# Ledger of designs, part 277: peptides against a protein of PDB entry 2FGR

Target 1, 331 residues: chain A of PDB entry 2FGR
Amino acid sequence: SSVTLFGIVDTNVAYVNKDAAGDSRYGLGTSGASTSRLGLRGTEDLGGGLKAGFWLEGEIFGDDGNASGFNFKRRSTVSLSGNFGEVRLGRDLVPTSQKLTSYDLFSATGIGPFMGFRNWAAGQGADDNGIRANNLISYYTPNFGGFNAGFGYAFDEKQTIGTADSVGRYIGGYVAYDNGPLSASLGLAQQKTAVGGLATDRDEITLGASYNFGVAKLSGLLQQTKFKRDIGGDIKTNSYMLGASAPVGGVGEVKLQYALYDQKAIDSKAHQITLGYVHNLSKRTALYGNLAFLKNKDASTLGLQAKGVYAGGVQAGESQTGVQVGIRHAF

## One batch from the design tools (peptide; made by RFdiffusion4, then SolubleMPNN)

Design b2_p27_7_s3 (from b2_p27_7, 11 letters changed)
Fold by OpenDDE base, seed 1:
Structure b2_p27_7_s3 (fold): chain B 331 residues (1-331), chain A 27 residues (1-27)
Amino acid sequence: as target 1 above (331 residues)
Amino acid sequence: SEATIAELQRLAAQGDTIAAEELSTLT
């Protein structure tokens, strides 16, 4: 058996030119290139190709030393794996997010990531962003000539909010083709939640693809999220992303990513463009910089996620510029 | 599993040297 202690401390100086009041915010932020984390993982060989595994991972907030506490909300799984694939029990990324966020060149963190995995409708469930779930059972296949899949189900355990009685139930999965330079995936998910105390289904469909040309990588996402309320119209968002990355001089990586969020319920679009650079000082330590522009149109109020500094919205129709410069250290 | 391999690849890309070693044993 093996047990590995691992983690990342990623801390930055961040700036955004506008908050909800139109004022600038700046300070020390976290998780600009990778989510800061502390984890434990390990496996036990049970013989015959069967392995048991565990994974415990929590987020680290280096700016305040985890003043609000530490937990394993990132992942807390036990698993069995073998020739059949892997079964996981416990809180984790849901299969759809686990696969489809892999196409985000900004690692689903900082001011540059694809923000489609979001609570678009003021859902009252804790995980209405569609990223993780409690009480999750997941299954992941082996890779069969490039083809692979993942499936998950999360129990609601009769959690109620208002008149909603199945809050937190998740069902979803993906199919994918991963072969050499090509990756392509289709994900489907439904999560039960509540909006305004009323039962709501969060339906999600996501297409992702990437191709590594060696000299550069292209990646794209197409997503539709619908909050289907029992009373009232659907809250639908169509999100699009296109990104490119390239190695720089063997010591760095440059990234450029564009996203469009078409928020149908408010007939408003937001445009995000981010330029990022990572400079590797070693295998474990990197410097990085991100520059992001977020343009809200009409009633859109989206804000860049400068974690630890400002992650709130802006005034309707306002644009926001964000900068992060930081250190990432892995151990 | 593919999911485990992908996670280890992500970790290795982020500087987790143990993940890189683990990958070398699985691939």
Scores: peptide ipSAE 0.235, ipTM 0.810, DockQ to the pose 0.139
Fold by OpenDDE base, seed 5:
Structure b2_p27_7_s3 (fold): chain B 331 residues (1-331), chain A 27 residues (1-27)
Amino acid sequence: as target 1 above (331 residues)
Amino acid sequence: SEATIAELQRLAAQGDTIAAEELSTLT
């Protein structure tokens, strides 16, 4: 058996020109290019092509030294894998997010990522962004001539919020085609939650695709999220993303990504555009910069996620500009 | 699994040299 200690420390200087009060925020932030993390993982060969595995991973907050504590909420799984694929038990990315966030050129972190995987409805569940789940069982297939899939179920364990009695139940999965430069996938998920103490289903459908041209990569996402409430009607958001990345000079990467969030419940749109650059000083160390612009229309109050500095909303209809400049170090 | 491979690829792209080594053994 082997045990690997691994991690990333990603810390930046960040600035946003507007918070909820219309004031600027700046300081030391975390996880601008990659999520800062500390983890342990290992495998045991059980023979016959069967392997056992474990994975424990928690987020690191370099700006405050994890003042709020450390946990393994990023992943805490035990697994069996083999020719049949992989079964995982424990908290992890749900299959839909695991696959569909892979099309985000900003790695679902910092001020530039696709923000469609979000709690759009003030859901009261802990994971109403559709990214991770507690009490999760997941299965991932091998690749069969490009075709692959993942499925997951999370137990609610009779969690109650208000009158909702199945909070945290997840069922979902994806089908995908991954072959050479092409990746495409369809994900479907339902999560039970509560909004205003009332049972609510978070339904999600996501389409993703990417193509690597060698000189550049294109990636796209189409997503619909519906919080289906018994009272008050559905809270629906249609999210769109298109991004491109290209290597620069053999040591760098430039990224450009646009996203549109059509928030139907408030009849309001938000537009996000982000330019990013990563400069590799080594295999483990990079400098990076992100420049993001978020334009809210009408009643939209979305904010850029400058983690450690400001990740809240802005005033309705306000635009926000964000900058991150930082160091990523992997070990 | 594809999920494991994808995760290792992601980690390797982020500078995790051990992930890169592990990926080479899973191919």
Scores: peptide ipSAE 0.187, ipTM 0.797, DockQ to the pose 0.138
Fold by OpenDDE base, seed 3:
Structure b2_p27_7_s3 (fold): chain B 331 residues (1-331), chain A 27 residues (1-27)
Amino acid sequence: as target 1 above (331 residues)
Amino acid sequence: SEATIAELQRLAAQGDTIAAEELSTLT
């Protein structure tokens, strides 16, 4: 058996020019290039090609030393793997987010990531962003000539909110083709939640693709999220992303990503553009900078995710500019 | 699994040298 201690400490100085009151915010933030984390993982060879595994991972908040405590909410799984693939039991990324967030050139972290995986409807469930789930069983296939898939089911355990009685139930999966420079995936998911104390289905469909040209990589996402409510109509958001990255001088990487969030329920769009640079000082240590611009139109109130400084919304129709400069260290 | 390989690749790209070593044994 093996046990590996691992982690990332990522801390930055961050600035946003507008909060919900129209005032600037600045300070020390966390997780600008990668989510800061502490984890334990390991495997045991059981013979015959069968392996047991475990993975425990929690978020680190370097700016306040985890003042609110530490937990394993990022991942807490036990698994069996072999020629059949892998079965996981425990809280984890749901299969759809695990695969489809891989096309985000900003690693679903900081002020630049694709924000489509979001609670668009003031859902009352704990994981209504569609990223992780409690009580999850997941299965991932081997790679079959490029083709692979993942499936998951999370038990609601009769969790109730208002009149909703299946809160937290998840069912979803993806199919993918990963071969050489090409990756493409389709993900489908449904999650049970509540909005205003009433049962609501969070339906999600996501298409992702990337191609590595060697000198540059292109990546894209197309997503529809729909909170299906019995009363008040559906809350639908169409999200689009296109990004490019390129190595710089053998020690750096530049990233440019655009996203559009078409919020149908409020007939309002938000546009996000982010420029990022990572400079590797070593295999484990990097400096980085992010510059993001978020333009809200009409009733849109989206804000950039400057974690540890400000991650709230802005006034309707306002634009927000964000900057992060920081250090990432992996161990 | 493909998911495990992808995770190790991501970790290696972020500077996890142990993940890089593990990946070399699997691929």
Scores: peptide ipSAE 0.263, ipTM 0.824, DockQ to the pose 0.139
Fold by OpenDDE base, seed 4:
Structure b2_p27_7_s3 (fold): chain B 331 residues (1-331), chain A 27 residues (1-27)
Amino acid sequence: as target 1 above (331 residues)
Amino acid sequence: SEATIAELQRLAAQGDTIAAEELSTLT
């Protein structure tokens, strides 16, 4: 049996030029390049090609020393793995997000990430962004000549909100082809939630692909998220992302990513463009900078996620500029 | 790279602690 302690402390100085009142916000933020975390993991060889594993991981907030507490909400799994693949029990990334967020060049954190995995409809479930689930069973296949898949089911445990039952139930999965420079995947998911105390299904379809040309990498996402409400009509968002990254001088990486969020329920679009740079001081320590522009049109009120500084919305039709400059240290 | 992250995720999921460590620095 092995036990590994691991983590990341990522802290930055962040600025956004507009909050919900139109005022600037600035200060010390967290998780600009990678999510700050503390974790424990380990494996046990059970013989015959079977292994047991555990993974416990929680978010670290370096700006306030985890004043709101520490938990293992990032991942808290026990697993069995072997020639059949891997079965996981416990809170984790759902299979769809685990695979499809891998196409985000900004690692699903900071002010630059693809924001399609979102609660678009004021869903009342705790994980209505479609990223993680409680009470999750997941299965991941081996890789067969590039082909692989993942499936998951989360139990609702009869959780109710208002008149909605089965809240927190998740079913979903992906199929993928990962071979050499090419990655492509299709994900499908449905989650039960509530909006306004009424039963709502969150349906998600995501297509992702990337290609590594050696000198640069291209990545893209196409997503539809639909909150199907029994009353009030569907809330649909189509999200698109295209990004490129390239190594710089053997010690750095530059990233550029564009995303479009077509919010059908309010007939409004938001455009996000982010330039990022990471400078590796060592294998474990990096400096980074992110510059993001978010243009809201019409009734759109999206805000950049400057965690620890400001992650709220802006006034309808307002644009927001964000900057993060920070240090990432892994241990 | 995202492909690297995906591969590292796969390897980490398979119990590759080195890959998991590398992944932890990237995500």
Scores: peptide ipSAE 0.031, ipTM 0.620, DockQ to the pose 0.136; fails the geometry check

Design b2_p27_7_s4 (from b2_p27_7, 10 letters changed)
Fold by OpenDDE base, seed 3:
Structure b2_p27_7_s4 (fold): chain B 331 residues (1-331), chain A 27 residues (1-27)
Amino acid sequence: as target 1 above (331 residues)
Amino acid sequence: SAAEIEELTRLARHGDVIAREELSTLT
């Protein structure tokens, strides 16, 4: 058996031209190209094609040295794998987010990513963004001629918020086709939560696809998130993404991504467009720059996620511009 | 495993050099 220590330190200078007060924010931010992390992983061959595994991963905040502490909230799993696929026990990405975020050309981090995986309804559950879950059991199939799937269930453990008694329960999965340059996936999930102390179902459907032309890659997402409330009606958001990436000069990558967030409960749209560039100085070290524009309409208050600098909302109908320039180092 | 390859592919996209090296031995 071997234990691998791994990580990423990604730190940037970031700027946003507007916060919730209409003021600019700037400083040292984290996780602009990839989420900064520290992890431990390993496998043990048990014979007969069976393997045990573990994975422990936490987020690193290089701007403050993890002043709020360190934990393994990114992933803390034990697994068995073999010809049957893989079973995982512990906190992880839920199967739907694990697969469907793979179509995001901005790696689900920084100011450029698809923001559809969000708490759209002031849900009171800890993971109401649909990204991870506690108390999770996951199963991932082998690949069958391109076809693959993943399924997950998270126990609520009778967690209550107000009158809601099943908070944190997740059920979901995806089906996918991954063959050569083509990837396509459909994900479905339901999470139990609370809004205003009342039981609420977070339903999610996501379709993703990508094609790699060698000279460029195209990627797309279609998502509906619905917080079904017994009182006050549903909070529905339709999110759309289209992105392209291309290699530049053998050492660089340029990325362009557009997203639309149609927030039905407030009849308001937000438009996000992001240009990104990554320059590889080595196999392990890259420079990067991101430029993002977020245009809120009407009652929309979305903000770019400049982690470590400003990740809050803006005033209703305001637009935000964000910049990140940073270093990513992987070890 | 297929799940392992998918996870390594994910890590490679996220800049994990070790995962890229491991993936190159599996493909």
Scores: peptide ipSAE 0.007, ipTM 0.467, DockQ to the pose 0.172
Fold by OpenDDE base, seed 5:
Structure b2_p27_7_s4 (fold): chain B 331 residues (1-331), chain A 27 residues (1-27)
Amino acid sequence: as target 1 above (331 residues)
Amino acid sequence: SAAEIEELTRLARHGDVIAREELSTLT
């Protein structure tokens, strides 16, 4: 039995030129290249190819020393693994997000990531971004000649919000083909939530693909998120992403990613383009810089996620520019 | 290292069986 302590401290200087009031925000932010975290994990060999595992991981906010506290909301799982794959019990990334966010070249972190995994409808559930779930059981297959899958179910435990029942129930999964330079995946999920105290289904379909050409990698996402309200119209967003990354001089990586968020309920689009660079000083320490531009059209109010500085929206139809320059250290 | 785990996790998410196994052993 081994217990491993691990973590990342990623802290940056960040700037956004506009907040909801049209004012600039700047300061020390967190998690610009990787999410800052502290974790414990371990395995036990049970023999016969069976292993038990645990994983406890929480987010670190280096800018304020976790002033709001520490928890294991990133992952708190116990697992069994073997030739059959892996079963996990506990809060984790839902299978759909775990697989489909892997196509995001910005690792779902900082000001550059694909923001499709979002609460588009002012959902009142704790995880209405479709990223994680409480009370989750998940199963991941082995890879069979490239084919693999993951499935998950989260119990609602009769959680209610307003008149909505079954809040927090998740069912979802993905199928994938991962072979050499090619990865492709299809994910489907439904989560029960509430909007305005009314029962709402968050339906999600995501297609992802990437290809590594050696000298560069291309990655793409196509997503539809639909908040189906029992009363009122659907809140639908179609999100698109295309990104490229390339190694630079053996010590760096450059990334360029574009995303389009077509917010159907408000008939408004947002365009995001991000340039990122990571410079590896060592295996464990990197410098990075991100430059992101977000153009909102019409009624769109999306903001870049400069965590620790400003992650709110902007005025309708306003554009936002964001910069992060930071240090990532892994231990 | 945490960096290695992050990379292994990334690879495992992309269906890398070796990375999944390594993660399972490191955990």
Scores: peptide ipSAE 0.009, ipTM 0.501, DockQ to the pose 0.217; fails the geometry check
Fold by OpenDDE base, seed 2:
Structure b2_p27_7_s4 (fold): chain B 331 residues (1-331), chain A 27 residues (1-27)
Amino acid sequence: as target 1 above (331 residues)
Amino acid sequence: SAAEIEELTRLARHGDVIAREELSTLT
């Protein structure tokens, strides 16, 4: 058996020009190009092509040294894998987010990512953003001539919030085609939660595709989230993303991504545009810069996720500009 | 394994450079 210690420390200087009070925020932030993490992983060969695995991973906050503590909430799985694929037991990315976030050119982190995987309805569940789940069983197929799939179920364990009795139950999966320069996938998920103490179903459908032209990559996402409430009507958001990336000078990468969040329950749109650059100093160390602009319309209050500096909303209809400049180191 | 390669490929896409290096030794 082998055990590997691994991690990323990604720390930046960040600025946003507006918070919820309309004031600027600046300081040392985390996870601008990649989520900072510490992990342990390993595999055991059981013979006959069967392997056991474990994965323990937690988030690192380099700005405060994990002042709130350390945990393995990013992933805490045991697995069996082989020619049949992989079965995982434990907290992880849900299959839908694991696959569909791969089309985000900003790696689901920093001020530039696709923000569609969100709690759009003030859901009271711990994972109402649709990214991870507790008590998760997952299965991932091998790749069969490009075709692959993943499925997951999370137990609610009779968790209650208000009158809701199935909070945290997840069912979902994806189908995908990954062959050469092309990737495409469809994900479907339902999570049970509570909004205002009342049972609510969070339905999600996501389409993703990317194509690598060698000289540049294009990527896109189409998503609908719907919090189905018995009282007060449904909270629906349609999210769209289109991005491009290209290598620069053999050691750099430039990224440009646009997203639109059409928040139907408040009849309000938000537009996000992000320019990013990564400069590889080595295989393990990079410098990066991100510039993001978020334009809220009407009642929209979305904020850029400058983790460690400011990740809250802004005033309704306000625009926010964010900058991150940082170092990413992998070990 | 095919599943390990897929996971490493996913991690590499998410900026996990170590996973990218490991993938390059597996491929």
Scores: peptide ipSAE 0.007, ipTM 0.456, DockQ to the pose 0.211
Fold by OpenDDE base, seed 4:
Structure b2_p27_7_s4 (fold): chain B 331 residues (1-331), chain A 27 residues (1-27)
Amino acid sequence: as target 1 above (331 residues)
Amino acid sequence: SAAEIEELTRLARHGDVIAREELSTLT
């Protein structure tokens, strides 16, 4: 049996040139290169190739010392693993997000990440971004000659919001091919939620691929999210991402990523472009900088996620520039 | 080992930075 304490403390100075009022915001932010976290994990060999596992992980907010408290909302799982793969019980990344966010070169955090995994419709469910679920059972296959898959189901436990039943139910999964420099995946998910107290299905389809050329990595995502409402019509967003990363001088990494969010319900697009640099001082400590530009068109109000400083929207059709400079330490 | 690479790959998928760096040196 083993128990490992682990974590990341990632804290930055962040700036955005516009908030919802058109004013600049700046200060100390968190999780610019990796999500700050504290966790416990371990395994027990049960013999015969069977292992038990646990994973408890919560977010750390280094700017305020977790003033809102600490919890294991990032992951709180018990698992069994073996030649059959891994079964997990408990709150976790849903299989679709776990796999498809891996193509995001900004690690689904800071001002540069792919923002397609979002609550596009003011959904009233706690996890309407499609990233995690409560009451989740997940299964992950082994890798068979590159082929792998993951499936998940989350119980709604009869949660209701307004007239909507089954809120928080998730069903989804992915199929993938991971072999050498190539990764490709297709994910499908449905969540039950509410919008305006009315039953709504959040459907998601995501295609991801990456290729590592050694000297550089290319990565891409294609996603459609659709909040299907019986009243008021569907809220559909098509999200696209293309990114490249390259090692620099053996101790650095440069990243460039573009994303387009085509918000069909408001006939409006947002364009995001982010340049990032990570400088490894050691295996555990890095300096980083991110520079992001977000251009909203028409009725689009998207904002960069400068966690701890400003993560809200901007005025319709406004552009936002964001900067993060920080330290990431892993233990 | 293949098992170690698989574990590191699993950890990397969870955003474990150390595991990602170790994988980048093993591939």
Scores: peptide ipSAE 0.008, ipTM 0.469, DockQ to the pose 0.242

